# Peptides against a protein of PDB entry 8BZL, part 15

Target 1, 228 residues: chain A of PDB entry 8BZL
Amino acid sequence: SYDRAITVFSPDGHLFQVEYAQEAVKKGSTAVGVRGRDIVVLGVEKKSVAKLQDERTVRKICALDDNVCMAFAGLTADARIVINRARVECQSHRLTVEDPVTVEYITRYIASLKQRYTQSNGRRPFGISALIVGFDFDGTPRLYQTDPSGTYHAWKANAIGRGAKSVREFLEKNYTDEAIETDDLTIKLVIKALLEVVQSGGKNIELAVMRRDQSLKILNPEEIEKYV
Target 2, 242 residues: chain B of PDB entry 8BZL
Amino acid sequence: SRRYDSRTTIFSPEGRLYQVEYAMEAIGHAGTCLGILANDGVLLAAERRNIHKLLDEVFFSEKIYKLNEDMACSVAGITSDANVLTNELRLIAQRYLLQYQEPIPCEQLVTALCDIKQAYTQFGGKRPFGVSLLYIGWDKHYGFQLYQSDPSGNYGGWKATCIGNNSAAAVSMLKQDYKEGEMTLKSALALAIKVLNKTMDVSKLSAEKVEIATLTRENGKTVIRVLKQKEVEQLIKKHEEE

## One batch from the design tools (peptide; made by RFdiffusion4, then SolubleMPNN)

Design b1_p8_8_s3 (from b1_p8_8 with Y2N S8E)
Fold by OpenDDE base, seed 2:
Structure b1_p8_8_s3 (fold): chain B 228 residues (1-228), chain C 242 residues (1-242), chain A 8 residues (1-8)
Amino acid sequence: as target 1 above (228 residues)
Amino acid sequence: as target 2 above (242 residues)
Amino acid sequence: SNADKLFE
């Protein structure tokens, strides 16, 4: 089958499908990540779950491994594919290398996957950005972002999705060493950042925290309200 | 703008997948399918549109498919696409059973198909499946379950939901009448009839136009039963009397 | 909208 190249360069050197995939990301609800001293925090704008929908099946934050979790913005089905492949890689790494992946490693893997889909014949880019957080074996907290292009960078704090610009502006102003001095302050920073774009307060926020040598913890609404 | 409408698996400048959206729109014109989760079971109710007197064989179930001993599904959309997907579901379930010597978990079967659907939205040379599915099932992990999947490969678990024609109205009605924690299979059946009566584009609801299947647990076994026409008639009659 | 259903 003559699979036509979907992602091609424009005359002016743009990869429009990648750019358009980035626009797709903006249609997603906002996600924010913050690296603290000994904690990483992910917060997401909770899309209004339909009254009769099972909340269990609506997840924007997921674990990739015991030491790595991810939030995404964009196409949900695309995200599932990326998440599954990342999980497989994490497990494979444990089996072959006998150590868990570093956050950078798995980010690079995801980024490479995304990049391939920008260059592979007959494939469109993934319509997702991701915030990947976790701890390396040495206990160092990490936050990475990747976008549809496959580009990735390490961040102290970042945001993706529809409200990302406003959230980033907030973080640029408010992310200080003092603001992340404690785990609680770090959590508060994430919540405050999300509240810049989320209406109706803490009820529409999902928050996940990962502390050193601890698994991903998703905070319940009551726990979130304590920080509001 | 037309360029993005004609090509499959491409983003519009606004980041939209029009072919997926159009597939979803097409499903809106299909026959109505309802799913309702109860405490003691789960059901599918589907509109039967093809009633032809000259049909040699009255298919026992046109829109409800048994996938394995623990799962069934209902389909809204393109019939040929539905046949392909339902067959794939059966194959996936069977392969899993053979490989692991246990039934595939419900959500895992759903996700497996959803990954296929997603692929048809991302890989060139293919169009999205013009099909949404409702899945009912039981497994040891989550008990009775109801799922919905769409052409995008997105899925969700539901207490009650609807796909196909007038699905939005049906969902609204379900939201109003569904009582969480208090839903029996009997009440769910009544609710299904109520909603179908209002959402189906028919002057009068008749048993010949409705297929209903229930999934229950009896003696530690899953029982999938398609209601007989007489049973459906009784449900309709009961609704008319209320 | 159908479009909105695709994104999270």
Scores: peptide ipSAE 0.288, ipTM 0.694, DockQ to the pose 0.781
Fold by OpenDDE base, seed 1:
Structure b1_p8_8_s3 (fold): chain B 228 residues (1-228), chain C 242 residues (1-242), chain A 8 residues (1-8)
Amino acid sequence: as target 1 above (228 residues)
Amino acid sequence: as target 2 above (242 residues)
Amino acid sequence: SNADKLFE
């Protein structure tokens, strides 16, 4: 059976391991990204952190560099590998090129990494999708998505994980120029989108915002409640 | 689908890694290990299943390993796999020390091993390690720390947690009894005995079946100490009197 | 479930 082999084509042209990796992503909690005018926002469904778990070690949103952050859905351990590689690349770029990476550049790097793991017979695909947001040096906000296949695209808004379909449907209906006219409205849009799939309101949401020329800010629960 | 159950490093149609799940299941049948973080220290307590009558009275810790001067770990799962991983931890820690002339931060050591574990779930020709670990340590960045890692290469920091047999029940008990901010090492030891007594499904807990190690700070130095059998007996006795 | 522990 062709679907038992790593990174092989089926007779009908399917890469089953890649498709199955995409299914793995759907087992992850929901993440949403929205590009505003001068803001990028990531929101994630906060899995009930076990009461005794250290919250600092449970992060679905991470900084790749000062100007780029990422949310993921899927295999946690796989994500760590990708994040670490991306961080190294960001630092390397700063050293060699003397400028921060563009969001597209680092996305392409991650995508290429993922793609390589779909073509090697000795490796399985990464079981993660990622939303990558940030600002280019020129101040342009960017949102990209990558999937296990190594494909990537730029988005105005998108979602990944278990509730991604519902969230995307919401965003398709509600993402307008008016809805992102201000930073606050953009944040509100993300929260509303997540609330389509997240139970118990703002307590189960983690939000990260990056504004132009500002560092990544993780909102505290009280700040999130102001938008709910 | 059964066809994916026996192969490593492949996704099922549902996106599952069955071999990793099965490794975790196997660990669920291993001896119980628990860790508890206190304000003034951190401890590991582990079930000792192999009582060797012929062991010299040399204090032998079967399941608790010193990694360096600032860290120790406990293992649940396949013994041979555990030996490989604990040796690797020691090597990583030593290499870091040599390179940077300071002890490796606790989380960095944990993540380094977790990256290895993850690799064994992604690269062909490998099987997952049938091992979960609890790590205790101290560093200048975060102070006393407790971590847990599993065969997937996932890890997390904890105030208290348990791996191995009846771990779910143990975790539930820890959630009920652990008082954040008020946990002393003394109280943590008592809690450990309480939880082990219930988790090991024994009518009476005996000191010979329990290993306990504490990690504390004394005069600016980390002290890792395995409790003597008599000390464990005293803890058990105290619990029985409560 | 063990499966759930693998994903975030």
Scores: peptide ipSAE 0.373, ipTM 0.784, DockQ to the pose 0.788
Fold by OpenDDE base, seed 3:
Structure b1_p8_8_s3 (fold): chain B 228 residues (1-228), chain C 242 residues (1-242), chain A 8 residues (1-8)
Amino acid sequence: as target 1 above (228 residues)
Amino acid sequence: as target 2 above (242 residues)
Amino acid sequence: SNADKLFE
């Protein structure tokens, strides 16, 4: 059947394996991205970490470069592959072009990688979506989203994963210029958005913020509680 | 549904990779392997199931493999797959050493293998490896470390964990008895025996059925030691006296 | 479940 083949179109033009990969993304915990005026914020629902597990090895938010970070939803192992390739590309770009990547550039790279895995008979699609945020070298904050198909778009705010629909609905209603007027308000918006789907308050939320000309900062639980 | 569980590298309509899940299920039937991180070392304890009297060569360790001077692993799952993966680990470690003139960091070795495992879940014509691994090691970056990886290519660091038969029960026991920050290698060994005694599918725990390796630092050098049978017997005896 | 372990 068409849904069993990796790289065939259905009669109605569907790539079923890509669609199924999108379903895999929905099994991931929720991630939210918001672009503020001078800040980009990623928020994620914390997966329950086993008591004896080292938290250091559990990462839903990662840096791709000094100016770019990414959150993902979907297959963890697939994400690692994408992250590693993206990091290599970021470094390669610095060496060859002598400038850091733009957020759009690295997003396009990731998207192209994903697309190739939808068109090769010997490969299944990546089961991940990603929110990619950062600053271009001109200081412009950016937010991009990419999915298993290899499509990508720029966003003001977006969400991926299990609770993405509810979070997006919240953001559509609450994302205003006033809501992102300050860094603190932007962070608060992300937290409020996540609280639509995350139970037990700030303890189950991880937040990463990147400000202009600053490195990625992961907020500690106390810092998060300040915004709740 | 069953129509999607026959191909190794396809998503189900629900976004599941059934062959990976089935590989993980298969590991649940393998012998128990346990890892415990202590302040002064890290250990692996594994069930030895192949005690056939007609075996010509008693392998010093059936389930515990030295990878390099700073790392060892234990395996649960398909033996042939385990052999391939452990060989690959050794090759990766060696290549790194040759290239950089220093030992590969523990997590990098783990991730390198995990990338291979992941590939066998994504590339057509391949099946997932039916193997989970526990890794113990020391490096200058993070000191003593314990990792677990599964057929998906996912991995994590642990204070203590278990794979194979009755792993869920073992993990539960470890959660109850593991004392964070207070674990010595001695106490870890005792805990390992305690957990294995309850989780192994044997009527009575005996030294011949258990392999234990410790990784410590002595004089600035990593020492990987497989405990002698007499040492294991003593540990079991101590446990029985409690 | 095994399925849950695959996703983040």
Scores: peptide ipSAE 0.388, ipTM 0.796, DockQ to the pose 0.761

Design b1_p8_8_s3 (from b1_p8_8 with Y2N S8E)
Fold by OpenDDE base, seed 5:
Structure b1_p8_8_s3 (fold): chain B 228 residues (1-228), chain C 242 residues (1-242), chain A 8 residues (1-8)
Amino acid sequence: as target 1 above (228 residues)
Amino acid sequence: as target 2 above (242 residues)
Amino acid sequence: SNADKLFE
C-alpha cells in the first residue's frame, strides 16, 4: 500500500514530506533562544489567548527537566508527543545513569525521535522545530535547535517559526559579547529580537529564563515591561 | 491539491494537514455541545437529535458520557468514533486508578486521549477521529475544570466553550454573557439554555431535544447528574419568561 | 481557520 511510503525520495533527491513539515513550522508563532554567559533565555510570541480560554493550557515553553526547557514552533499536538517522550527520557536517564541529562543528550534523543519519523513506514514527520536550552551539570549553558528532519545543532542564538528569518537577521547583527555581558542585557536582547516581529510590544511576549543552578522562571508581564 | 487530501494524512506543500482540517469541518455539522464552568460546578449541555420512544432509557445520555466518578464528557462528531474514544477514556481512567490508587487528574486523562488522537493524524493507514470532545471534571489539583479537544489531538482548558454546529456563534454569545468569577451553576444553566436556544437548528427549544449534565461537589464527593426532562423544561420556561 | 488552530 502506498500508505506505507509516506516519506520517500523524489527523483531529484528531495524528501518532500520533511520539507513540507518545515513549512508547517513556519506557520507557528516565533520563538527565540539566546545563550548568555550564565543564563539561557527563551522568548516566544504569545498567541492571543481567546477570551474564556485558560492560559494555563496555552504554553509554548515547557520544562523537560529541572535543568532543561524547550520552546517549539509548529503543530501543537506533535509538540506534545515530543515533549512527553523527552520528559520520560529525562526521568529514565536520572534513574538509570543517576545523573540528569545533558542538554546535548536530550537534544540528540529528540532529534533521533524525529529522524525515525522521517524514515519509518506509515509515519509522517513531526511538524515542529524546537529550541532546547539548559545547563549541563558542569554549569555550562547550552542552546540547541532541532527541525523536522532530526538535524540538530548548537547555537549561540537562534529563532524558529514564522518570524524566524527576521529575528535571526537581528541576532546576527546584534549578538555580541557586550550584548550578553549581563543577564539583564541578555534578556533585553531576546526582547528586542522578538519585537522585530511581535506586535503590541511586551504584552505579547512570553519569556523564560534559566540561570545556573536555578529552576526555570517564567517572567510575568510586569517583569518583561521593565526591559522594554 | 487533491493529492494531499485524499489519502493518509500527510503534509501539503504549505504544511497543512488537510485530513485533520476536514475532520474538524465535519464536526461543525454535528449537534451542538457546550460547556460552562461555574464557581460551584461545571455543566455540559448537548443537543439531542435521536428522539425515539422505543429507545432503551437505561443510558446515561445520548451525547454525555460518564467517564469515572469525577469526570464526564460530551461528544460532537461521528458516533462510532465517539464510542471508541469514550471507552478508551474509561479504560485509561481505570488503569490509572488501579496503578496509583487515586483518580486520574482531569488534564491527564484529556492528554492521554489527545495523544491517541494525535497518533491517528501521524501514522499511516489511519484517519483522524472525526470527534471533538468537551470534558468536565473535578480534581484536587485544579477543582472544577472544563476542557475541549479536537481531531488533531490539541486541547485547551476553558471557562466556557462550544463544539459542533454553530459553535462560533455560541462562543461569541458565551464571551458576551459569561461573567468571570461571578458565574454560579444556576446562572450557567440559564446561560446554556440561552445559547442553545439561539444556536440549535430548531424552531423552538424543547426539553426533549436538550441534554444537560451538572458536576458538583457534595460532602467531599463528586456528583454527576443528568437533569430530568422536567428540570430542563423549567429552565426553558424561565428563559422564555425573560 | 481550522488550519490556524493546529499550530502554535
Scores: peptide ipSAE 0.264, ipTM 0.691, DockQ to the pose 0.742

Design b1_p8_8_s4 (from b1_p8_8, 4 letters changed)
Fold by OpenDDE base, seed 1:
Structure b1_p8_8_s4 (fold): chain B 228 residues (1-228), chain C 242 residues (1-242), chain A 8 residues (1-8)
Amino acid sequence: as target 1 above (228 residues)
Amino acid sequence: as target 2 above (242 residues)
Amino acid sequence: SNADLLYE
């Protein structure tokens, strides 16, 4: 059976391991990204951190560089590998080019990494999708998504993970210029989108915001409740 | 689908890695290991299943391994896999020390091994390690620390946790009895005995079946100590009197 | 479930 082999085409042209990796992504908790005018926002469904678990070690949102952050859905261990590789590339770029990466550049790097793991017979695809947000050096906010296949696109807003379909449907209806007119409205949009799939309100949401010329900020629960 | 159950490093149609899940299941049948973080130290407690009369008890630790001067770990799962991973941990720690002239931070050591574990779930011709680990350590960045890692290469920091047989029940008990901010090493030891007594499904816990190690700081140095059998007996006795 | 522990 062709679907048992790593990174092979079926007779009908399917890469089953890639498709199955996409199913792995759907097992992850929901993440949403929204590009505002001068802000990018990532929101994630906070899995109930076990009471005795150190919260610092449970992060679905991570910085890749000062100007780029990423949320993921899917296999946690796979994500760590991708994140580490991306961070190294960001630093390497700073050293060699003397400028931070563009969001597109680092997205393309991650996408290429993922793609390579779909073409090698000795490797399985990464079981993760990622939302990558940040600012280019010129101050332009960016949002990209990558999937296990290594495809990537720029988005105004998108979602990944278990509740992604519902969240996307919400965003398709509610993402307007008016809805992102201010930073606060943009944040509110993300929260509302997540609340489509997240139970128990703002307590189960983690939000990260990056404003123009500012570092990544993770909102505390109290700050999130202000938008609920 | 059964066709994916026997193959490594492939996703099922549902996006599952069955071999990783099965490795985790196997660990669930291994001897119990627990870790508890206290304000003044951190401990590992592990079920000892192999009792050999010819072993030198003074130096024998079946499941608890010193990794370096600042870290130790406990293992649940396949012994041979555990040996490979613990040796790798020691090598990583030593290489770091040589390179940077300082001890490796605890989390970095954990992540380094987790990257290896993850690789064995992604690269062809490999099987997952049938091992979960608890790590205890101290570093200047975060102080006393407790980590858990599984066959997937996932890890997390914990105040208290358990792996191996009846780990879910143990974790539940820890959640009930662990008092954040108020946990002393003494109280942690008592809690460990309490949890092990219930988790090991024994009518009476015996010192010969339990290994306990503590990690503390004395005069600016890390001290890793495996409790003597007599000390464990005293802890058990105290628990029985309560 | 063990499966749930693998995904975030």
Scores: peptide ipSAE 0.347, ipTM 0.768, DockQ to the pose 0.784
Fold by OpenDDE base, seed 2:
Structure b1_p8_8_s4 (fold): chain B 228 residues (1-228), chain C 242 residues (1-242), chain A 8 residues (1-8)
Amino acid sequence: as target 1 above (228 residues)
Amino acid sequence: as target 2 above (242 residues)
Amino acid sequence: SNADLLYE
């Protein structure tokens, strides 16, 4: 049986399945990314981990490679597929090109993957948006966002998920050169941004930082509280 | 609205995957399965519903499946779907062993199946599997482990959890009684009986209606043991005396 | 809700 195209144009030119996938993203907890001068920071609203759940298996921030990490909002299982493919590509790139991927490269790869799932017969769009951060080989910090459509852009700061609108509004007002002058200030900016939508303060925030020539560091709750 | 209910792999206007949600709902009608992680082992306890006197062969385990030497699972949901998935788990584990000459890590086996489940939620022409699984295992990376996966392809590690009928109530009870860091396999078994006694839709808990498997380490080897009916009877009796 | 379990 020929699988009917799932994602088709409406009479008015809309790809409803893509738009609806964007609605799926809004069901996800909030994630925020900020590019500093020499740091990139990801913050996520920590979904209340069930009391008996192993926290190790609940991750919204993950490394794609040593120089790239990603936060997502939306369908968790979809995210895993994207993450795995991205990781494979990062490793493949290292083997074939003998250099790590640029943040833009891997973002484009992810975006292309997402786009294909909006056009492939019998496939629905990925129900995820992603914030991809990292450092290029030249030491330039980068932040990109992808959505279910496969569109991607570079950002100074952005947010995805249920509280993204409020967080973005905050960032638009508060993202200045002065606000990101230091690593600590950049971290504080992310925390403050998340606190616009996260209840109960720093306990419900997961924060990851990547500095130049350093691996992804996930801050522990005590470290986060120092910035609150 | 009905259009979104009939197609297996489409988003609703609200961004929902109804077929996945419905698959999860269907699992709620399946027999109860419990998993409890202890310091010295991990266990699965499952409700046995098919007790027919005319069955020619009493299946030693109806709901608990050995996957390899280091892992077992319990299933809640559509039996035919369960059979397919459990077989796939075994194949994945075997292929890994053959390829790498070492047992597949527990989480990797779980994720491999979860990727399959996810695919059935994203690729057209297929419906989600109407199955949730509990996985117990041991590996050198994380020791004793308990995982739960659902039709979406989502999974999580757990200290204790429940799937199937009255799972929410069971989880609530587990949250109340599970003592982190102090859970022995013996206490876990007792807890399993306690929870099953309250959550199973039976007037009286009997050994014939309960399957229990334990996974332990003995002399550097994983031992997966399905408890004998007599052992289960003793556990039930002990619970009734308390 | 089951729906809530699908999203992160």
Scores: peptide ipSAE 0.239, ipTM 0.680, DockQ to the pose 0.761
Fold by OpenDDE base, seed 3:
Formats: C-alpha cells, sequence, structure tokens
Structure b1_p8_8_s4 (fold): chain B 228 residues (1-228), chain C 242 residues (1-242), chain A 8 residues (1-8)
C-alpha cells in the first residue's frame, strides 16, 4: 500500500509517511514560540522527569548558536540528529562566511535536511517539528516553524505538539501589538498560552528567552511564577 | 496495526515506530541491569543468567564491559547486538583519543552510539538494535556519571536506574530508597543487592548470579573494578542479616 | 508505555 512506502505519492498526491510523521509530532509535548518587539520567547510543557533522572539531560529547548535557539516536538532521537547537524552548520557558516547564520538561513538548512529525508528511498521522514527563534545580525527578532515535510514559514507566534491547536487558537485571539509591547508582557503571553493546555500552573512550564544582543536565558521556576 | 509492525523504518498512521517499541519490549525479557550513582563512585550490577557449567572460559564479566579507562557499560537485550554496540563504543572512544589526545567525555560517547542507534531506526533495510545500555563513567567535566540508552537512540542521565527484567519494580524501589546527596558507594552497593534480591527471577540471590563493577577515582586516576565473588557474597550476607 | 518514552 502507498502508506507503507517511504517515498511514493498516493493517487491523490499524498506522502503518507510525511503525514504520519506529522502525527508523531502530535505525540510530543506542547511547545510555543512568540516573537516580541525585542524578544523571542520559547515555552514548553515540561515532560514529567522521573525522580531519579538528571534534568540536565532532558532538553526540549536547545541553543543552535549564540543567536538561535530551537524547541521541538516529536521523536527525541530524531531531534538530536537535527540539532547536531544544525549546530555544525552554524559553526561552519561562521567560519566560511564570517558571520552568524540568520534565523531564516538555519531554518532553511533544517527544512532542506528534512525534505531530503522525505525523498530518499532508504530513509523515513524526521518525526519532528521545530520552532526556531533568534536574532539576525541586524537585531531583528525572528520566529520560524518547520515540519516533517521540510516546509517552513515565518511566524509572529505559533505552537507545535499535542496541545498546539488550542494554543494557536489562544494566540490568534490574544496576540496583539499591545500584548507584546514589553518583554514582560510577551513572556506573560507565552505563559498564558501554555496554561491553556498545561495543568498545575507554572511548575510544568519551561521558558527560554532571548533578548537582542543577549544569550539564551532559561528562566527558573521562581522567575516563571513572577509572570503567572 | 500489524501491517506496520513488519517494516523497520516506517511510521504507523498514528506516528508510531512499532519495531522500536518491540525492541524495547524484548529488552524487558533480558537479565536485570542496575546502575547507581554515588558521591564517591558509580556502580553497575547485572544479573548473570548464563551459568552454564560447560562454559570453558568464564568471561570475567558477561554483561559488564570496559569501554576505556574511564567508562564501562552493562547491556540488556540481544547478545549479538550488544557485542556490536560495545565494540563500536570502544572504537569511538579510541578514535576520539587518537584525534584529541584526551579521553572522550562520557556523554559524547553515549550520544555517538545513540546516533548510530537512531540511524538504525531511520534508514531502510535496518532494524533497531535490541539493546539497552547503562553507562558509568568519570570525566573532568561532570565527574561521576550514569547514563541509560534504549533502541530508539534516546538517552538520559540518572542517579539510579534499571533496565531489563522487572526494571519497573527496580526503579520503584530505587525511588524509595535512594537518598539524594547521601549516597556513598558502600550504601549504593547495599542498595543494589537489595533491589536485585527482589527483582531477579531467582529463588535466592547468590554471588554466582550477580556481576558488580565499581568505578572510583584513586590518586587522580579512574579505577574500574569488578567485584570478586567473595566480595559479592559478603554483600549478600550483610543484606540477609538486616 | 514504550511509546511514551520515544517522544518529547
Amino acid sequence: as target 1 above (228 residues)
Amino acid sequence: as target 2 above (242 residues)
Amino acid sequence: SNADLLYE
């Protein structure tokens, strides 16, 4: 059947393995990205970490470079592969072009990588979507989303994972210029958006913020509670 | 659905990789392996199931492998797959040492193998490795470390964990008895015996059925030691007296 | 479940 083949179109033009990879993404915990005026914010639903597990090794948000970070939803091992390749590309770009990547550039790289894995007979698609945020060298904040197909788009705000639909609906209603007027308001918007799908308040949320000319900052639980 | 469980590198309509899940299920039938991180060391304890009297060479350790001077691992799952992966770990560690003239950091070795495992879930014509591993090690970056990896290529760091038969029960016991910040290697050894006594599918725990390795630091050098049978017997005896 | 362990 067409749904069993990795790189064949159905009669109606569907790539079933890509669609199924998108279903894999929906099994991931929710991630949210919001572009503010001078800030980009990633928020994620914390996966329940086992009591004896080292939290250091559980990362849903990661830096790709000093100016770019990413959150993902879907297969954890697949995400690691994409992250590693993206990091290598970021460093390579710095060496060859003598400038950091633009957020669009690295997004396009990731998207191209994903697309190739939809077209190679011996490879399955990556089971991940990603929210990629950061600042271009000109100081412009950016948010991009990629999916298993290798498509990518720029967003003001978006969400991926199991609760993405509800979060997107919230963002569509509440994302306004007033809502992102300040860094604090932008962070608050992300928290409110996540609270649509995350139970038990701020304890189950991880937030990362990147401000212009600043490194990625992961907020501690106390800092998150300030915004709730 | 069964129609998707026969191919190794395809998603089901629900976005599942059944062969990876089945590989993980297979590991549940393997002998129990336990890892515990202490303040002054880290240990692996593994069930030795193959006690065949006709075995010519008593492998010093059936389930615990030295990877380099600073790391060891234990395996649960398909023996042949384990042999391939442990060999690969040694090769990766050696290549790193040759290239950088320093030992590979523990997490980097784990991730390198996990990338290989992941590839066997994504590239056609390959099946997942039916093996989970526990890694113990020391490096200058994070000190003593314990990691677990599974057939998916996922991994995590742990203070204590278990793979193989009755792993869920073992993990539950570890959660109850592990004292964060207060764990000595001595107490970790006692805890390992306690957990194995309850989780191993044996009527009575005996030293011949248990392999234990400790990793410590002495005079600025990593020491990996497999406990002698007499030492294990003493640990078991102490447990029985409590 | 094993499935739950695969996804983040």
Scores: peptide ipSAE 0.362, ipTM 0.782, DockQ to the pose 0.760

Design b1_p8_8_s4 (from b1_p8_8, 4 letters changed)
Fold by OpenDDE base, seed 5:
Structure b1_p8_8_s4 (fold): chain B 228 residues (1-228), chain C 242 residues (1-242), chain A 8 residues (1-8)
Amino acid sequence: as target 1 above (228 residues)
Amino acid sequence: as target 2 above (242 residues)
Amino acid sequence: SNADLLYE
C-alpha cells in the first residue's frame, strides 16, 4: 500500500512532502526572533482574533520551560503536538539531569522529532517551523530555528511564515551591534522588522521578551506602542 | 490535483491538507449546534434531526453528551465518529480523575482529544474525524467555558459560536447580538432560539427539533440539565411574541 | 476558507 510511503525521494532526489510542508509554513503568519546582548525577543503577527473568540486560546508564542520559549508558523494543531512533546522533555530533563535544558538541547529534541516524521512510514512531516529562544544556564542568550525537515541552526535573527522573506531582508540590513546595544533597541528592531509585513501597526503585533534570569514577559499593547 | 485528494492525509504542493478541509466541509452539512457563554452559565443548543417516536427516550440527548459532572459537549458531523470521540472524552476525564483525584480542567480535556484528532491527520492509514465539537464546562481555573474543535485538532475558546449547517450565518448573528459582560443565561437562551430559528432549514422552529442543555453552578456544584420539551416550547413562544 | 482556519 502506497499509504506507508508518504515521504519518499523523487527521481531527482527531492523529498516533496518536506518541501510541501515548508509551503504550509508559508501560510502561517509571520514570526520573528532576535537575539540581543542580554535579551531574546520574539515577535509575531497577530491574527485578527474573531469577535467572540477568547484571545487566551490564540497563542503563537508559548513557553516550553522557564528559560525557553517558542514561536511557530504553520499548522496550529501540529504545533501543539510539538510544544507538548517539548514541554514534557523539558520536565523530564529537569528530573533526570537535575538541570534545565539548554536552548540547543531542546531545539535538537524538536528537530529530531520532526526528522522522524519525515522518515517514518505512515507519517507526514510536521507543517511547522519554529523559532526557539531562551537562555542557557550560563546566561547566554540563544536563538534557534527549526523547519519541517528537522534541520536546525543558531541565528542572531531570523523570521518564519508568510512574510519571512521581507522580514529577513530587513534584518540583514539592520541587524548591527548598535541596533542591539540595549534591550529597548532590540525590542525596537523586532517591531520595525514586523512592521515590514504588518499593516495595522503595533496593535497587530505580539511581543515576548525574555531577559537573563527573568521569566517570559508578554508585552501588552501599551508597552508595544512605546516603541513605535 | 486529484492525487492529493484520494490518499492518506498528505500535503499538497501548496501546503494544504485537503482531507482535513474536506472533513470540515462535510461538517457543514451536519445539523446546527451552537454554544453561548453567559455570566451565570453556559448552554448548548443543537438541531435534532432524527425524530422517531420509537426511539428510546432514555437518551440524554441525540447530539448533546455529558462527559463528566462538570462538562458536556455537542457534536456536528459523522455520528459514528462522534460516538468514538465522546467515549474517548469520557475515558480521558475518568483517567484524569483517578490519577489526580480532581476533575480534569476543561481545556485539558479539549486538548487531549484534539491531540487525538490531530494524530488522525498526520498518521498514515487514517482519515480525519469528520466531527466538530462544542464543549461546555466549568472548572475552578476559568469558571464557565465554551470551546470549539475541528477535524484538524485545532481548538479555541469562545463566548459564542456555532458549528454545522449555516454556521457562518449563525456566527454573524451571534456577533451582532451578543453583549459582552451582560449576557445572562436567560438572555443566552433567548439568543439561541433566535439564531436557531433563522439558521435551521425548517419552516417553523419546534421544540421537538431542538435540544438545549444548560450548565450552571448551584451550591458549589455543577448542574448539567437538558431542557424539557415544554421549556423549549416556552422559549420558542416567547421569541414569536417578540 | 477552511484552509485559513488550519494555519497560524
Scores: peptide ipSAE 0.224, ipTM 0.680, DockQ to the pose 0.759

